# Peptides against a protein of PDB entry 8YR4: the designs that were tried, part 173

Target 1, 309 residues: chain A of PDB entry 8YR4
Amino acid sequence: PRGSPALQLVVLICLGLMGLERALNVLVPIFYRNIVNLLTEKAPWNSLAWTVTSYVFLKFLQGGGTGSTGFVSNLRTFLWIRVQQFTSRRVELLIFSHLHELSLRWHLGRRTGEVLRIADRGTSSVTGLLSYLVFNVIPTLADIIIGIIYFSMFFNAWFGLIVFLCMSLYLTLTIVVTEWRTKFRRAMNTQENATRARAVDSLLNFETVKYYNAESYEVERYREAIIKYQGLEWKSSASLVLLNQTQNLVIGLGLLAGSLLCAYFVTEQKLQVGDYVLFGTYIIQLYMPLNWFGTYYRMIQTNFIDMEN

## One batch from the design tools (peptide; made by RFdiffusion4, then SolubleMPNN)

Design b2_p24_1_s3 (from b2_p24_1, 15 letters changed)
Fold by OpenDDE base, seed 2:
Structure b2_p24_1_s3 (fold): chain B 309 residues (1-309), chain A 24 residues (1-24)
Amino acid sequence: as target 1 above (309 residues)
Amino acid sequence: SELLKKFQEELEKLLNLIWSTPRD
């Protein structure tokens, strides 16, 4: 079947819009720098008003940064709906065709509701993985690389090195702590399923529990299962707080080192006051999508495990 | 490593599905 030339064109337009988002992520901090410099120099109102209007227009196109509802991001998301629907339908039809090729013995051994749930999980895992890669992971990595290049070329090699070390340490710690947390999440999910199974079995055997006056015993066993679950839930939740705090400390140290170096160069008249504001604005803008990186990495890992099953 | 490789393989399959020239 000919891939619809219209869908290929929509994919190319979406890639062009992603490139435009990367350009906006550099331009918005530059225009904000220029406003601060024009205010510092007491520039004529007409120049200031034009630069402010241009900044607000670029900020409307960008939104709050990567993952926020900017005009370009909304237009990209709207155009991508047709590509996602085409991909989902194609994956669903491939899974459904493969299910019909399986032996009668395989179909008789499984409930139809379990088979459909596996098919839906498979489809959602593929389409979810793609969406997280294309719209979150790749753009975030591109913005980091563009940031390192920009700071190395327009400020000093030391700023590029600070951003490189900060982002490399952030990504490494995010991966390592996320892999460590996966053990607690698996243990929690296993204990949740065991606690639910025990509650269902006790309720299905309600007549037997009543006959032996064993209600107090079943309630106490359920309490013990809940306490064990809550102990694992606490470890999972506490490990998330530890991840977020570790990420915040790495960004805080990078922001501190770069802000002190920028302030020093402003005092030596090597940089302008606007360049200090640009550095702070750009680092905070890089941090916004990265805050979710540990969640995206875990979702990619989960979707991949769910596709292997 | 394996996760990234299979992820790349599924992305390539999906890209090939979108860009598949009709076999004449």
Scores: peptide ipSAE 0.011, ipTM 0.422, DockQ to the pose 0.013
Fold by OpenDDE base, seed 3:
Structure b2_p24_1_s3 (fold): chain B 309 residues (1-309), chain A 24 residues (1-24)
Amino acid sequence: as target 1 above (309 residues)
Amino acid sequence: SELLKKFQEELEKLLNLIWSTPRD
């Protein structure tokens, strides 16, 4: 298949822009450090104004970091639309071709509208999953690795170790708690479907319910099903709050340990005041995409369950 | 684990589809 050289070039440009975003994620905290140091040293206005202008320009390119909309991220997303459309169309055509290869007995046994819905879900799940991994998961893991290397080289091995332990614990707890939560979500979804089915069956049998004057009985059965659903919904929602709080605690402990160590090294004149601000800014910047990681790991799991059906 | 592996395989297939040089 003649891959369009134009689409290959667009993919290369998007990969280059992803590399630029990783560089910006390191440079923005460095420039912010330099501003704090220049302010502390009471440096000349011209040097300060140039560094501030450069920082604001880099911050415009970066945006809020990974998972936020900066200029580079928006440009990458815009360029990627053509690649996503090409990929989507290719997956849709593969699914459609495969559906035509299936036996006539399979097609006669299934409603055409169900087959099309499976095809559309399959296409959206694959394309959404791929775009998500490429633009959020891989970049976040890269930013963590770059962070560990940066802190190990430019600060001390202890800072690299704190970031490594904090991020490893964060990722491990995110996975474990998300897998635990998946049980509650599956139970909730099963009870939601059962509650909805009961409501539909009662409404379809409306004449029979009226004939037996069983309206109060059907309402009470529906109330019991709602209460059972809400009990499972509460467990699902409470488990999400527990995940977010556990994540916040891990980041808070990592930030505390690293900030205390940085403050100590500033008092020992081994680091500057700006280095303390850099550490805090960089850890918070790593936290932003990771907070979404739990939502996205769940999206990945859902899309794979939808592909297995 | 297996989920990430299947996803890596689909990503590699997609990358290979985009990067597939025209076989002359």
Scores: peptide ipSAE 0.013, ipTM 0.430, DockQ to the pose 0.013
Fold by OpenDDE base, seed 4:
Structure b2_p24_1_s3 (fold): chain B 309 residues (1-309), chain A 24 residues (1-24)
Amino acid sequence: as target 1 above (309 residues)
Amino acid sequence: SELLKKFQEELEKLLNLIWSTPRD
């Protein structure tokens, strides 16, 4: 941020904390592996107690695997409040300055309150999109790449290939099915607005409806509009269930293939019991942020559609 | 549409300004 060295330092610290979160996402499964191996080998209590204490400390820093409840994530979120406030205020001032540069004819043709509401929605949507891109999309892609490299270097190349194929298929299907769903959501929103407009027009013309005794006809037309809306709502909701089920199936197949391969290599004494636990733990850790990816990709598309209108 | 394109461009400029090294 130009003019505030303190905010630049906070951004650098937040980037450093994001790097630390990536390191923790690899280290936590490794320490959990080591605990399982030490327990299997009946290792001395002192070595086991040190490894367990270190794991619990790393798990406190990482949190519950969602990346939202860990000490590092909370510290990052806390420090980022000042950067977000600076960014929001600067965007609001740029919009406000630009609105003052616009011609009087432009201001007379638009309600000032609608323009401010569009500006506030735009600011919130874009600031939210950027925060999502920087703190969820880029980190998730980094964790996938780090995972592929880690499994390719420390396991057999087949594990890296399974993770690559699973995550590539998951991302591709998420995009394709979400774009397909957007048609149903647009149709639903259009029918919702049309149903609401019919209800408003019928209520504004209440005296005319009473004069012609047309109440039953207006109620039946409203019922038909609701049934048509519910048919589109059902398609939108069913398409969301289909997306979630497709995502769950891809992750389930990747977890099955990798877990069977890991179990096979443990039976051949090429891997330890802890390596099986590491693989399962790491795949579940990758799945948690990816499950949010579909929800926020939908928020991105909604914000872009609301911006196109 | 045009106001939002300009807003997106100003926001990309703002991002580039946040991430640009301070000019001395």
Scores: peptide ipSAE 0.008, ipTM 0.430, DockQ to the pose 0.011
Fold by OpenDDE base, seed 5:
Structure b2_p24_1_s3 (fold): chain B 309 residues (1-309), chain A 24 residues (1-24)
Amino acid sequence: as target 1 above (309 residues)
Amino acid sequence: SELLKKFQEELEKLLNLIWSTPRD
């Protein structure tokens, strides 16, 4: 298939904008450090005003960090819409072609509306997963690597080690706890479908239910199915809270260890007050996209489970 | 692990489909 040169150029521009976002994620904390140092040194107003204006402009381009609606991120997302539409349409056509290659027996054994729903879920799943990997996973991993390199080169090697251990533990726990909770989510979805099927069967058999005056019995049976569903939903939701708290604890311990070490080096006059502020700001910037990582890894797993069915 | 690998292979196929210069 002849790739459109226009779409290739848009992909290159999007990759360039992703590189610019990575540069902004390093520059914004550096400019904030410089403001704190200039304030501490009682620097001339003109120098301070230019540094503040430059910081605010860079912060407008970046937004609130990775996963925020900064100008560069919005421009990238806007340009990517055409690539996503091309990708989605291509996957949809491949699935549709494959469905037409399947035996008549396979089609006669399935409801056409169910086959179409599986195809739509499959297309949405692949396209959503692709967009997630390209725009959230890869950039977050790049920011972690850049952070480890930056702190190892411009700070003491202990800061790079703290970031490495914190991020490695965070990613490992995110994967392990998410794989564990997927069992509860599968059980919840199965019970949701069973509860919905019971409601549909009761409503389709309305005449029979009315003939036997069994409305109270069907309502009680539906209540029991809802209670069973809510028990599984609670386990799924509680496991998510446990994941988020575990993630928050790992980042909190990393921030505590690094902040104490930075404060110690500032007290020994080896680092400036601005360097303490830089470290705290950069760790918080790394944490924001990682909170989304747990949500999207779940979206990935759900999308893969929906493709296997 | 295998799902991530299959997905990476499909992603590479799709990237190659987008990036494939028209073979003459």
Scores: peptide ipSAE 0.010, ipTM 0.418, DockQ to the pose 0.013

Design b2_p24_1_s4 (from b2_p24_1, 16 letters changed)
Fold by OpenDDE base, seed 5:
Structure b2_p24_1_s4 (fold): chain B 309 residues (1-309), chain A 24 residues (1-24)
Amino acid sequence: as target 1 above (309 residues)
Amino acid sequence: SELEKLFKELLEELLNQIWNTPRE
């Protein structure tokens, strides 16, 4: 089926809304800066009230930033439901067609329920990957680039360099630590499947277990399998805490360096008090979507690892 | 590997179907 012109229009509208979100991510901190400056200058109430009202309206449109439930993000997500459904259905049909092209020997060697589980996981993984790339990865990279350009042009080249180094180090460490964690996750999933298989085999052989009064022995074997699983789960969970703490440390160091430099330039009367608030607000807004990056990359890797098995 | 290749090909085909719908 030729893609409906209606679906193409919806994709273009969603891309336009994504561009609007990028503009809001810059405008909201700017309006907040302006409020702080107007308060510092003891500006007339009418000008202050208008700027505050405009800020609150823009903040309603933005929400909490990328990955938040702002009005523009909710509208984009709503419009994208039809595109996601079309995408999912197309992937399901392509996988199903490919499964029918496979040899009868391949189908006879596999349980039908396993084949369906592979198809469903495949569809979910591709649709999830596409949604993640379009709505989280690309927007986050765009916001980083916009931030580097903005701070380099309107503050000082040193601020652009701090943001560049902080975000480059953050992304690099996120990839490297996540690849390292994949080993622990694979081992955990393999042990989970083995623990489930032992429980199923024990329950299927219930009559034999009863005949030999071996219930206590089967319970102890299951306990040992759980303890072994929990040892691998702990490594997986501890490696996640290490990732999150490493990410927090990189952002904290970038925020410290940039905040000290900004405070120095405010004392030298080269920047205003509002510019200090702008920098801190913008760095925190860049951090929020990057935290979601680690979570969604984990979800995709789980789906892919679960398909390799 | 073959499954990752299949998914990459499916993703590329899907992207092509979304973008390369002929403008009538």
Scores: peptide ipSAE 0.018, ipTM 0.515, DockQ to the pose 0.011
Fold by OpenDDE base, seed 4:
Structure b2_p24_1_s4 (fold): chain B 309 residues (1-309), chain A 24 residues (1-24)
Amino acid sequence: as target 1 above (309 residues)
Amino acid sequence: SELEKLFKELLEELLNQIWNTPRE
């Protein structure tokens, strides 16, 4: 935001709200723990009512956690509209200026409408990627680090290790399986384009096909192309299910290991019943933004593949 | 490739403009 102190202030407020979201992601499970402990101890109604009211207020501010429509997230998104519009307009003007600096020979070799469509896709992709990195990737990594620190300080070091191993394995498998899936998606897109090209060619040559009574032959060739496409589509879709199942298994194993350990420590009177609930709640809160990570990593790869072609 | 380079340069320039925006 060169020249606008107002936009700089909005960015600082948005960063402050992001910090508040990180604090809420820790505080909400803590207050929920405290409610469970107060209920278990049969604490006085006044203490319980205050803690419940405070929890509900914090939960209203947080919403469902990272990537949800909580009050703080909505306020951040609202304030960020001005920054996004400024950024988008600046990218669009930079691309437009660069297009005017290109040689006449470059412009004569390309259709203006295709160049504009590439510019619009480029602008949208840059702005989308930047927003995703700033509001989803970085916050999720921060929440993981905060979680490891919190569990290592206030629980046994074993809980911090379980979270670290679970999240590291989840991220690694997400990347590896997504890179493996990219081959199936590229093959599917290539076959889709080939199938569409055959259909267009057959329809453009309709008179010739009709003259030779070749309609049955063209339909059979189109059927074979569809079957080949569906075989690649099945591999792409099945690989997505495999990714989701692998992710679910890793989170399930982490939740199982941590929940069993927490239950054991509660039976040994080293932790309270509320600490069991805190661990489960916090792991589920970490899982929500990580599930989005696979979707947006796919979107990133789509935008890069669509720019390579 | 050339578009990917342009995209990367634009992304780096945007990041630099967001972080290195002098106070005007």
Scores: peptide ipSAE 0.016, ipTM 0.535, DockQ to the pose 0.011
Fold by OpenDDE base, seed 1:
Structure b2_p24_1_s4 (fold): chain B 309 residues (1-309), chain A 24 residues (1-24)
Amino acid sequence: as target 1 above (309 residues)
Amino acid sequence: SELEKLFKELLEELLNQIWNTPRE
């Protein structure tokens, strides 16, 4: 099947829309700066109204930032459905062809329903990883680099350094804490499978359990397995809250340092009041997709752990 | 390592199939 010139065109349009999202992430803070400066200068209503209308239109296109429900993001997601379906079907057919090339001994040792479930998990994992890399990781790294360049050129080298240190620390802590969290998730999934296996074995041996009046013993063993599972689930959930709070603290410290420095330069009349608002708005826009980074890195690790079992 | 290699090979094969599908 020819890679339809239509799918190649849709990929190019999606890449163009991703470039437009990067431009909007810089333009929206600039227009918001201009509104604050025009309000401070008591500019004529016509100039203010035009700048506000332009800002609201750009904000409609952007939405809440990268990966939000903005018009450009929704249009990209809509166009990408056909590319995702083509990619998913192609991966599924490659896995299915490979399964048919495997030895009869491999098929006789496994239930056909388990093999199909592994194939579906594999297809979902690869497609999810690809979509995550293309639509979240690469765009977020691009916005960080654009931000460092922008603040270094238009504000001061110190602002570029604050953004660089804040984002480098944020990414490093996100990776390290998420790798540490993987251990708790693996332990939770192993205990969930063991708890489920005990319930299935007890129900399959129902007649034997009735013959020995062992119902209370089986219920107590199941309760103990649930308590062990909930102890591991709590560690997994608490480690997620710790990750989110650590991320929030790093962004908060970067925002504090940069906002204090910006306020100082405004008092020295080297920057305008709008530049303070631009810095805060841009840092918050970088934080929005990074908060999703922890969620998708978890999804990646889940999909890899679910393929190892 | 093997899963990363398989993912990289699948990604390269998918990219090659999207871009380098011969004009049949």
Scores: peptide ipSAE 0.020, ipTM 0.521, DockQ to the pose 0.011; fails the geometry check
Fold by OpenDDE base, seed 3:
Structure b2_p24_1_s4 (fold): chain B 309 residues (1-309), chain A 24 residues (1-24)
Amino acid sequence: as target 1 above (309 residues)
Amino acid sequence: SELEKLFKELLEELLNQIWNTPRE
């Protein structure tokens, strides 16, 4: 069928657009540097206006950076809809075929509505994870590597080392703190399910509860279950704030060290004022997708737990 | 590790299905 070459071409175009996004993530800070240098040198208006217009056009193509809704990212997302639909349908058919290969005893032991709900969760989890890793995780790791190479070649090996240490520490702490948080999230989800099950059981047995005048006892038991849930929810939410604050401190220390080193080299006339602005802009652009990385690593772990069920 | 491996395997399988889907 004619559809295979068209999907292959769309995938190649999407990969090309991903490469263009990586180039834009480097070019946008460079053009912003050039504007700052031209303003500092009091360059002719024609050169400045052309560089500003080019920067705004590149910024429209890039948007906010990785994970932002720039023109190139929106075009990639639009083109990828057909590939995602093809993928989803293939996963749904594989799950459905596998369900038909399972023993009659397995089907008799489970409600058909539960089996379909597992299939839908499995499909959404796999396709969501795939889209996330391809469009957010891999590009972010690529942008970090490109950043280390760029700063090592065009500034000094010390800048590449600062970015490397900052990003390595950020990723390591993100993983370690997220694994630690998973215990609190599992405990919260277990208590949420238990609290919901008690509420449903009390409401289904409403006539029995009313017959025994046990309404006050059931309300108090439900209150205790809510308080226990809220204690676990607080630990989960507080651990998220701790993760975000730890991430912010690591980026802040990396930004401080690199900005001080840039400022020092500008005072020695080894770098221009625009190079200081480039470093700060580029580090902030790397931070934005990494902040989402912690949220999505949790989504990955949740979807994996939901696939084990 | 296993999730990354499973995900890499699913990505490779998906890429292989897109790339190696024979022209019928």
Scores: peptide ipSAE 0.021, ipTM 0.505, DockQ to the pose 0.013; fails the geometry check

